# Peptides against a protein of PDB entry 6TME, part 17

Target 1, 324 residues: chain A of PDB entry 6TME
Amino acid sequence: NRLKRAYIALQAWKKAFYSDPFNTAANWVGPDVCSYKGVFCAPALDDPSVLVVAGIDLNHADIAGYLPPELGLLTDVALFHVNSNRFCGVIPKSLSKLTLMYEFDVSNNRFVGPFPTVALSWPSLKFLDIRYNDFEGKLPPEIFDKDLDAIFLNNNRFESTIPETIGKSTASVVTFAHNKFSGCIPKTIGQMKNLNEIVFIGNNLSGCLPNEIGSLNNVTVFDASSNGFVGSLPSTLSGLANVEQMDFSYNKFTGFVTDNICKLPKLSNFTFSYNFFNGEAQSCVPGSSQEKQFDDTSNCLQNRPNQKSAKECLPVVSRPVDCS
Target 2, 324 residues: chain A of PDB entry 6TME as posed
Amino acid sequence: NRLKRAYIALQAWKKAFYSDPFNTAANWVGPDVCSYKGVFCAPALDDPSVLVVAGIDLNHADIFGYLPPELGLLTDVALFHVNSNRFCGVIPKSLSKLTLMYEFDVSNNRFVGPFPTVALSWPSLKFLDIRYNDFEGKLPPEIFDKDLDAIFLNNNRFESTIPETIGKSTASVVTFAHNKFSGCIPKTIGQMKNLNEIVFIGNNLSGCLPNEIGSLNNVTVFDASSNGFVGSLPSTLSGLANVEQMDFSYNKFTGFVTDNICKLPKLSNFTFSYNFFNGEAQSCVPGSSQEKQFDDTSNCLQNRPNQKSAKECLPVVSRPVDCS

## One batch from the design tools (peptide; made by RFdiffusion4, then SolubleMPNN)

Design b2_p28_4_s4
Fold by OpenDDE base, seed 1:
Structure b2_p28_4_s4 (fold): chain B 324 residues (1-324), chain A 28 residues (1-28)
Amino acid sequence: as target 1 above (324 residues)
Amino acid sequence: SEEEKKKLEEYLKKKEKEDLEKYNKLHS
């Protein structure tokens, strides 16, 4: 009986709670698991006469605890939303049995360990949110081979380089922000055919921006701020026909910010502050447009306010990194 | 079974859309 298995799983989970401030699991008593708060039942896909646990929603419950291996008995779950809790430990490998998993949101918890590779075992997964945790180590390249619509990785402890397989991703939104990623952005990034938003904020990324970024014609948000990027902005950025928000602030960029970037047709905000740019086109000057906002603060620009000193600029500007 | 499958798929798509919209709103 599927509901009996679900009962075992849910009772094991209740026992794994250290704190339930809102008494969310107070009604998790008895065999009628479909009445449990945050448990949603639906007809089974293989047999509509059978009722199964199809979803879990414990979002914002502030529950402290862990995910016990018995959760692997919830084999009919397609939606698993447990964000904004205090769950700790690792994602159980037993969740590989949840072959119908479509949306997995464990964001804003206290999960630790490596990337939860069990997520890669779910053939129908479309949404993966593991942000605001303490996941660490390398991203498995295979994450980008999955047909995901969104990949939220931000605010973790991920390290190493971004896999070159990123170009295979079909995701519209990808967040790397506030991790420890290092190395260059892979040139394969330009192959992300469905990409709308990508965020690299607050990593240890370095090197030149790949020219292939200019192939991201559907991108509306591109944020690479707070990294160690060097060199000039790629001239191919003129290809970002749909970019609305662009942020390159807090890097080590040099060179000239060109008209072809600042005149992008949908550009609303372009922040390139806290770099070593030594020139900007008139179209890039803050206040030059009513439709666009620019920030050129703390660069090496002549005749602009709030710029770096010559002492800070000269050593960097005189030795530009060649990105060719 | 096909109707219920379709309903589930529609529900999942709606949830996906809501999550994406929420993200976009937070970053807009």
Scores: peptide ipSAE 0.012, ipTM 0.367, DockQ to the pose 0.020
Fold by OpenDDE base, seed 4:
Structure b2_p28_4_s4 (fold): chain B 324 residues (1-324), chain A 28 residues (1-28)
Amino acid sequence: as target 1 above (324 residues)
Amino acid sequence: SEEEKKKLEEYLKKKEKEDLEKYNKLHS
């Protein structure tokens, strides 16, 4: 039966624990798996008279161990939350059998290897959190073909370019921060109709910002800081009608920061420090508004404090990158 | 420059802390 399979899986997992400092699995004894701490049972979707293991919540348990292949026997699991542990190794391919997977959170662990492609096999997946691990290699383009509400990839070892399929994403929140992504932001980004928050912080992204960013009408947070972006800010950024937090700091941007950007109606914080901007509108000046915060530190601005020297500015400002 | 590198490192540490705080809030 389904509970017998769950028992086999959970006992295999308990055996795969190297350390359980809070004794979370101390009661993982006997056939009554529904009484196990962090195991949640519910009526099966196909037969309400049958009780099945529908969820796992081991968040914040500080458990050291690995995920054994026997976890593929938990075929009724829709919620898998094991964040803030010390699980290591790879995500088992046997989890492809968990066809009801809805929320998968393995964040803040010690997982390694390539992107867990098993997550792409789950037809009903809505939430994917793999941040704060050691996942590496390329991001599969197919991740953005999934009907996900949120995609958390930050604080890993992902490299290569961001897939052009990003424009197909229905996610409201996407984080790329603190990886090794390179290349340009795809022009298809403007097609992300449900996007509220996107974070690119601390990668090796480069090139010009695509004009299509201005089509992100629902974006409230846009952070592209700590990259290698060049050229001027797109004039189309005036289309970000709902942006509240915007950060372009620690890049190689040049040109003029326009009034149309700084007067965005919902803008509360705009940081464009540590670039090579050679002008700003009066509306962009820190202290010009009580409702908006600006940081223009370490640019090439005239008559502003804490700017780069002429020696640092002249070689860059005199050779602007044309993004047109 | 070494100074810019140091400033960047300080910024990244700050952002890492903020991200961790956001993480903890979302997972609390």
Scores: peptide ipSAE 0.012, ipTM 0.362, DockQ to the pose 0.764
Fold by OpenDDE base, seed 5:
Structure b2_p28_4_s4 (fold): chain B 324 residues (1-324), chain A 28 residues (1-28)
Amino acid sequence: as target 1 above (324 residues)
Amino acid sequence: SEEEKKKLEEYLKKKEKEDLEKYNKLHS
């Protein structure tokens, strides 16, 4: 019986709770699992006459505990939302049995260990949110082979390079922010034709920006701030016809910020502060437009306020990185 | 410099807060 298996799983999970401040699992008693708070039943896809546990929603329950292996008995679950809790430990490999998984949200918890590779086993997964945890190690390249609408990885402990497979992603939103990613942005990034928002904030990324970024015609948000990027901004950035928010602040960029970038047709905010730029077009000057906001603070610009000292600028500006 | 480090830390905290607010709106 499918509901009997669900009962076993849910009772095992209740036993794995260390704290339930809102008494969310208080009614998790008896065989009628469909009455449990945060448990949602629906007709089975293979037999509409059979009721199964199709979804879990424990969002914002502040529950402390772990995910027991018995959760692998919830084989009909397509929606698993447990964000904003205090769950700890690892994602159980037994969840590979949840072959209908469509949306998986474990964000804002205390999960640890490597990337939960069990997520790669779900053939129908469309939404993956693992942000605001303590996941560590390498990002598996296979994540971008998945037909995901969104990939949220921010605020973790991921290390190593961004996989070259990123260009295969069909996601509209990808966040890498606040991890320990290193190396260059892959040139394959330009192949992400469905991309609307990409965020690299607060990593250890370095090297030159790839010219292929200019091929991201649907991008509205591009934030590469707080990294170690070097060289000049690619001239191909003039191809970002739909970019509204662009942030390159807190890097090691050099060279001239061009008119073609600052006059992008949809550009609303362009922040290039805290770099080593030694020139900017008049269209890039803060206050030059009423429709566009610019920040040129703490660069190596002549005749601009709040710039770096000659002592700070000279060692960097005199040795520009050639990205050609 | 220590001052630049402090400014960077403040910036990172601001960005983290903004991201968290965005998260909370998406998950509310």
Scores: peptide ipSAE 0.014, ipTM 0.389, DockQ to the pose 0.796
Fold by OpenDDE base, seed 3:
Structure b2_p28_4_s4 (fold): chain B 324 residues (1-324), chain A 28 residues (1-28)
Amino acid sequence: as target 1 above (324 residues)
Amino acid sequence: SEEEKKKLEEYLKKKEKEDLEKYNKLHS
């Protein structure tokens, strides 16, 4: 009986709660699991006459605890939303039995360990949110081979390089922000055909920006701020016909910020502050447009306010990194 | 400089707050 298995799983989970400040699991009593708060039943996909646990939503419950292996008995779950709790430990490998998993949100918890590779085993997964945790180590390349609509990785402890497989991603939104990613952005990034938003904020990324970024015709948000990027901005950024928000601040960029970037047709905000740019086009000057916001603060620009000293600029500007 | 470091830290805190707000909006 599927509901009996669900009962075993949910009772094991209730037992794994250390704190339930809102008494969310107070009604988790008895065999009628479909009446449990945050448990949603639906007709089974293989037999519409059978009721199964199809979803879990415990968002914002502030529950402290862990995910017990018995959760692998919830084999009919397609939606698993447990964000904004205090769940700790690792994602159980037993969740590989949840072959219908469609949306997996464990964001804003206390999960630790490597990337939850069990997520890679779910053939129908479309949404993966693991942000605001303590996941660590390398990002598996296979994550981008999956047909995901969104990939939220931000605010973790991920290290190493961004996999070159990123170009295979069909995701519209990808967040890498506030990790420890290093190396260059892969040139394959330009192959992300569905990309609307990508965020690299606050990593250890370095090198030149790949020219292939200019192929991201559908991108509306591109934030590469707070990294170690060097060289000039690629001229191919003129291809970002739909970019609205662009942030390159807090890097080591040099060279001239060109008209072809600042005149992008949908550009609303362009922040390139805290770099070593030594020139900007008139179209890039803050206040030059009513429709566009620019920030050129703390560069090496002549005749602009709030710039770096010549002493700070000269060593960097005189030795620009060639990205050619 | 220590000032620039402070500005960076303030910037990062601001971005973290904005990310959290976006998160809450998405999950509300």
Scores: peptide ipSAE 0.014, ipTM 0.378, DockQ to the pose 0.804

Design b2_p28_7_s1 (from b2_p28_7, 15 letters changed)
Fold by OpenDDE base, seed 4:
Structure b2_p28_7_s1 (fold): chain B 324 residues (1-324), chain A 28 residues (1-28)
Amino acid sequence: as target 1 above (324 residues)
Amino acid sequence: SREEIEKELKEEEEKKKEELKKELEKKE
């Protein structure tokens, strides 16, 4: 029966624990898996008279171990939350059998290897959190073909370019922060119709910002800080009608920060420090508004405090990158 | 019930999203 399979899986997992500081699996004894700490049972979707393991919650258990292939026997699991542990190794391919997977959270662990492509096999997946691990290599383009509400990829070892398929994403939140992504932001980004928050912080992204960013009408947070972006800010950023938090700091931007950007109707915080901007509108000046916060520190602005020296500015400002 | 379990875990997810937002606002 389904519970017998679950028992086999959970006992295999218990054996895969190297350390259980809180004795979370201490009661993982006997056939009554529904009594196991962190195991949640519910009526099966196909037969309400049958009880199945529908969820796992081992969040914050500080368990050291790995995920054994026997976890593929948990075929009724829709919710898998094991964040803030010390699980290592790879995500087992056998998890492809968990066709009801809805929320998958393995964040804040010690997982390694390539992107867990098994996540792409789950037809009903809505939430994917793999942040704060050691996943590496390329991001599969197919991740953005999934009907995900949120995609958390930050604090990993992902490299290469961001896939052009990003424009197909229906996610409201996407994080790329603190990886090794390179290249340009794809122009298709403007097609992300449900996007509220996107974070690119601390990568090796470069080139000009695509004009299509201005099409992100629902975005409230846009952070592209700590990259290698060049050129001027796109004039189309005036289209960000709902942006509240915007950060372009720690890049190589040049040109003039326009009034149309700084007067965005919902803008509460705009940071453009540590660039090579050579001018700003009066509306962009820190302290010019009580409702908005600006940071223009360490640019090439005239008559502003804490700017770069002429010696630092002149070589960059005199050779502006044309993004047109 | 399944709905109760899903609700509980989803509430935890939302808390986690909010925590993430706060972390991202803290520029390191």
Scores: peptide ipSAE 0.064, ipTM 0.724, DockQ to the pose 0.077
Fold by OpenDDE base, seed 2:
Structure b2_p28_7_s1 (fold): chain B 324 residues (1-324), chain A 28 residues (1-28)
Amino acid sequence: as target 1 above (324 residues)
Amino acid sequence: SREEIEKELKEEEEKKKEELKKELEKKE
């Protein structure tokens, strides 16, 4: 009986709670698991006459505890949402038995260890949110081989380079922000055909931006702020026909910010502050447009307010990195 | 129904995406 297996799993999970401030699991008593708070039942896909546990929603329950291996008995679960809790430990490998997993949200918890490779075993996974945890180590290249709509990795402890397989991703939204990623952005990034939003904020990324970024025709948000990028902005950025929000602030960029970038047709906000740019087109000047916002603060620009001193600029501007 | 549950949870996910966007747009 599928509901009997679900009962075993849910009772094991209740026992794994250290604190339940809102008494969310207070009604988790008896065999009627479909009446449990945060447990949702639906007809099974293989037999509509059979009721199964299809979803879990414990969002914002502030529950302290861990995920026990017995959760692998919830084989009919397609939706698993447990964000904004205090769950700790690792994601159980037994969750590989949840072959119908469609949406997996464990964000804003206290999970630790390497990337939860069990997520790679789910053939139908479309949404992955593991942000605001303490996951560490390398990002598996295979994550981008999956047909995911969204990948949220931000605010973790991931290290190493971004995999070159990123170009295979079909995701519309990908966040890398506030990790420890290093190295260059892969040139394969230009192959992300469905990409709308990508965020690299607050990593240790370096090198030149790849020219292939200009191939991201559907991107609306591109944020590469708070990294160690060098060189000039690629001229191919003029190809970003749909970009609305663009941020290159807090890097080590040099050269001239061109008219072709600042006149992008959908651009609403372009921040390139806290770099070493030595020139900008008139169309890039803050206040030059009513429809567009620009920030050129703390560069090496002539005749602009709030710029770096000549002493700070000269050592960097006199030794431009050639990205060609 | 299954469809109602899936719709409700998807709507919550879309709200989270929007909230994330707003959070990331905030200058530190």
Scores: peptide ipSAE 0.072, ipTM 0.723, DockQ to the pose 0.082
Fold by OpenDDE base, seed 3:
Structure b2_p28_7_s1 (fold): chain B 324 residues (1-324), chain A 28 residues (1-28)
Amino acid sequence: as target 1 above (324 residues)
Amino acid sequence: SREEIEKELKEEEEKKKEELKKELEKKE
């Protein structure tokens, strides 16, 4: 009996709660699991006459606890949303039995350990949100082999390089922000055919930006701020026909910010502050356009306000990194 | 119904994406 299994799972989970400040699980009593707050039942896909637990929504419940292995008994769950809680520990491997998993949101919790590789076992997964946790270690390359619509990894403790497999991703939104990723952005990034938004903010990424970024025709948001990128901006960035928000601030970029970048047709905000740019086109000057916002603060620009001192600029500007 | 649940949670997903975008635009 599927509902009996669900009952076992949900009671085990209730027992795993350390704190339930909103008494969310107060009604988690008895065999009628479909009446449980945050538990949603639907007809089974294989038998419409059978009700199964198809979804969990415990978002914003501020529940402290952990995910017990008995959650693997929730084999019919396709939607699992438990964001904004205080769940700790690891994602149970037993969740591999949830083969219908479609959306998995454990964001804004206290999960730890490596990337939850159990997510890779879900063949139908479309949405993965593990942001605002304490996940650590390497990002599995296989994550980008999955047909995900969105991949939210930001605000974790992920380390190492971004996998080359990123180019295989069909995701429209990918966030790497506020991790410990290092190395270069893979050249394969240009192969992300459905990419609309990508965010690298606040990592340890370095090297030159790959020219292949210019192939991201559908990208509307590109944020690479707060990293260690060097060299000049790729001339191929002129290919970003749909970019609206672009941020390269707080890096070590050098060279000249060109008209071809600043005149991008849909560009609304371009921030390139806190770098070592030594020149900018007139079209890049803040206030030059009413339709576009620019920030050129704290560069090595001549005749601009709020620039770095010559003492700060000269050592870097005189030894530009050649990305060619 | 399954469709209703999926719809509701999908709408929540889209809201989260939008919120994320806004949060990421707000640089400290």
Scores: peptide ipSAE 0.023, ipTM 0.650, DockQ to the pose 0.077
Fold by OpenDDE base, seed 1:
Structure b2_p28_7_s1 (fold): chain B 324 residues (1-324), chain A 28 residues (1-28)
Amino acid sequence: as target 1 above (324 residues)
Amino acid sequence: SREEIEKELKEEEEKKKEELKKELEKKE
């Protein structure tokens, strides 16, 4: 009996709670699991006459605890949302049995360990949110082979380089922000055909921006701020026909910020502050447009306020990185 | 219904995307 298995799983989970401030699991008593708060039942896909646990929603419950291996008995779960809790430990490998998993949200918890590779075993996964945890190590390249709509990885402890397989991703939104990613952005990034929003904020990324970024014609948000990027902005950025928000602040960029970038047709905000740019087009000057906002603060620009000293600029500007 | 549950959770996903946009608008 599928509901009996669900009962075993849910009771095991209740026992794994260290704290339930809102008494969310107070009604988790008895065999009628479909009445449990945060448990949603639906007809089984293989047999509409059979009722199964299809979803879990424990969002914002502030529950402290861990995910026990018995959760692998919830084989009919397609939606698993447990964000904004205090769950700790690792994602159980037993969740590989949840072959119908469609949306997996464990964001804003205290999970640790490597990337939960069990997520890669789910053939129908469309949404993955593991942000605001303590996941660490390398990002598995295979994540981008999955047909995901969104990939939220931000605010973790991921390290190493961004996999070159990123170009295979069909995701519209990808966040890498506030990790420890290093190395260059892969040139394959330009192959992300459905990309709308990508965020690299607050990593250890370095090198030149790949020219292939300019192929991201559907991108509306591109934020690469707070990294170690060097060289000039790629001239191919003029291809970002739909970019609205662009941020390159807090890097080590040099060179000239061109009209072709600042005159992008949908550009609303462009922040390139805290770099070593030594020139900008008039169209890039803050206040030059009523429709666009620019920030050129703390660069090496002449005749602009709030710029770096010559002492800070000269060593960097005199030795531009060739990105060719 | 399953469809209703999926719809509700999808709406939450969209809210998260919107929140992300708002976070990006904040000066760090």
Scores: peptide ipSAE 0.044, ipTM 0.713, DockQ to the pose 0.082; fails the geometry check

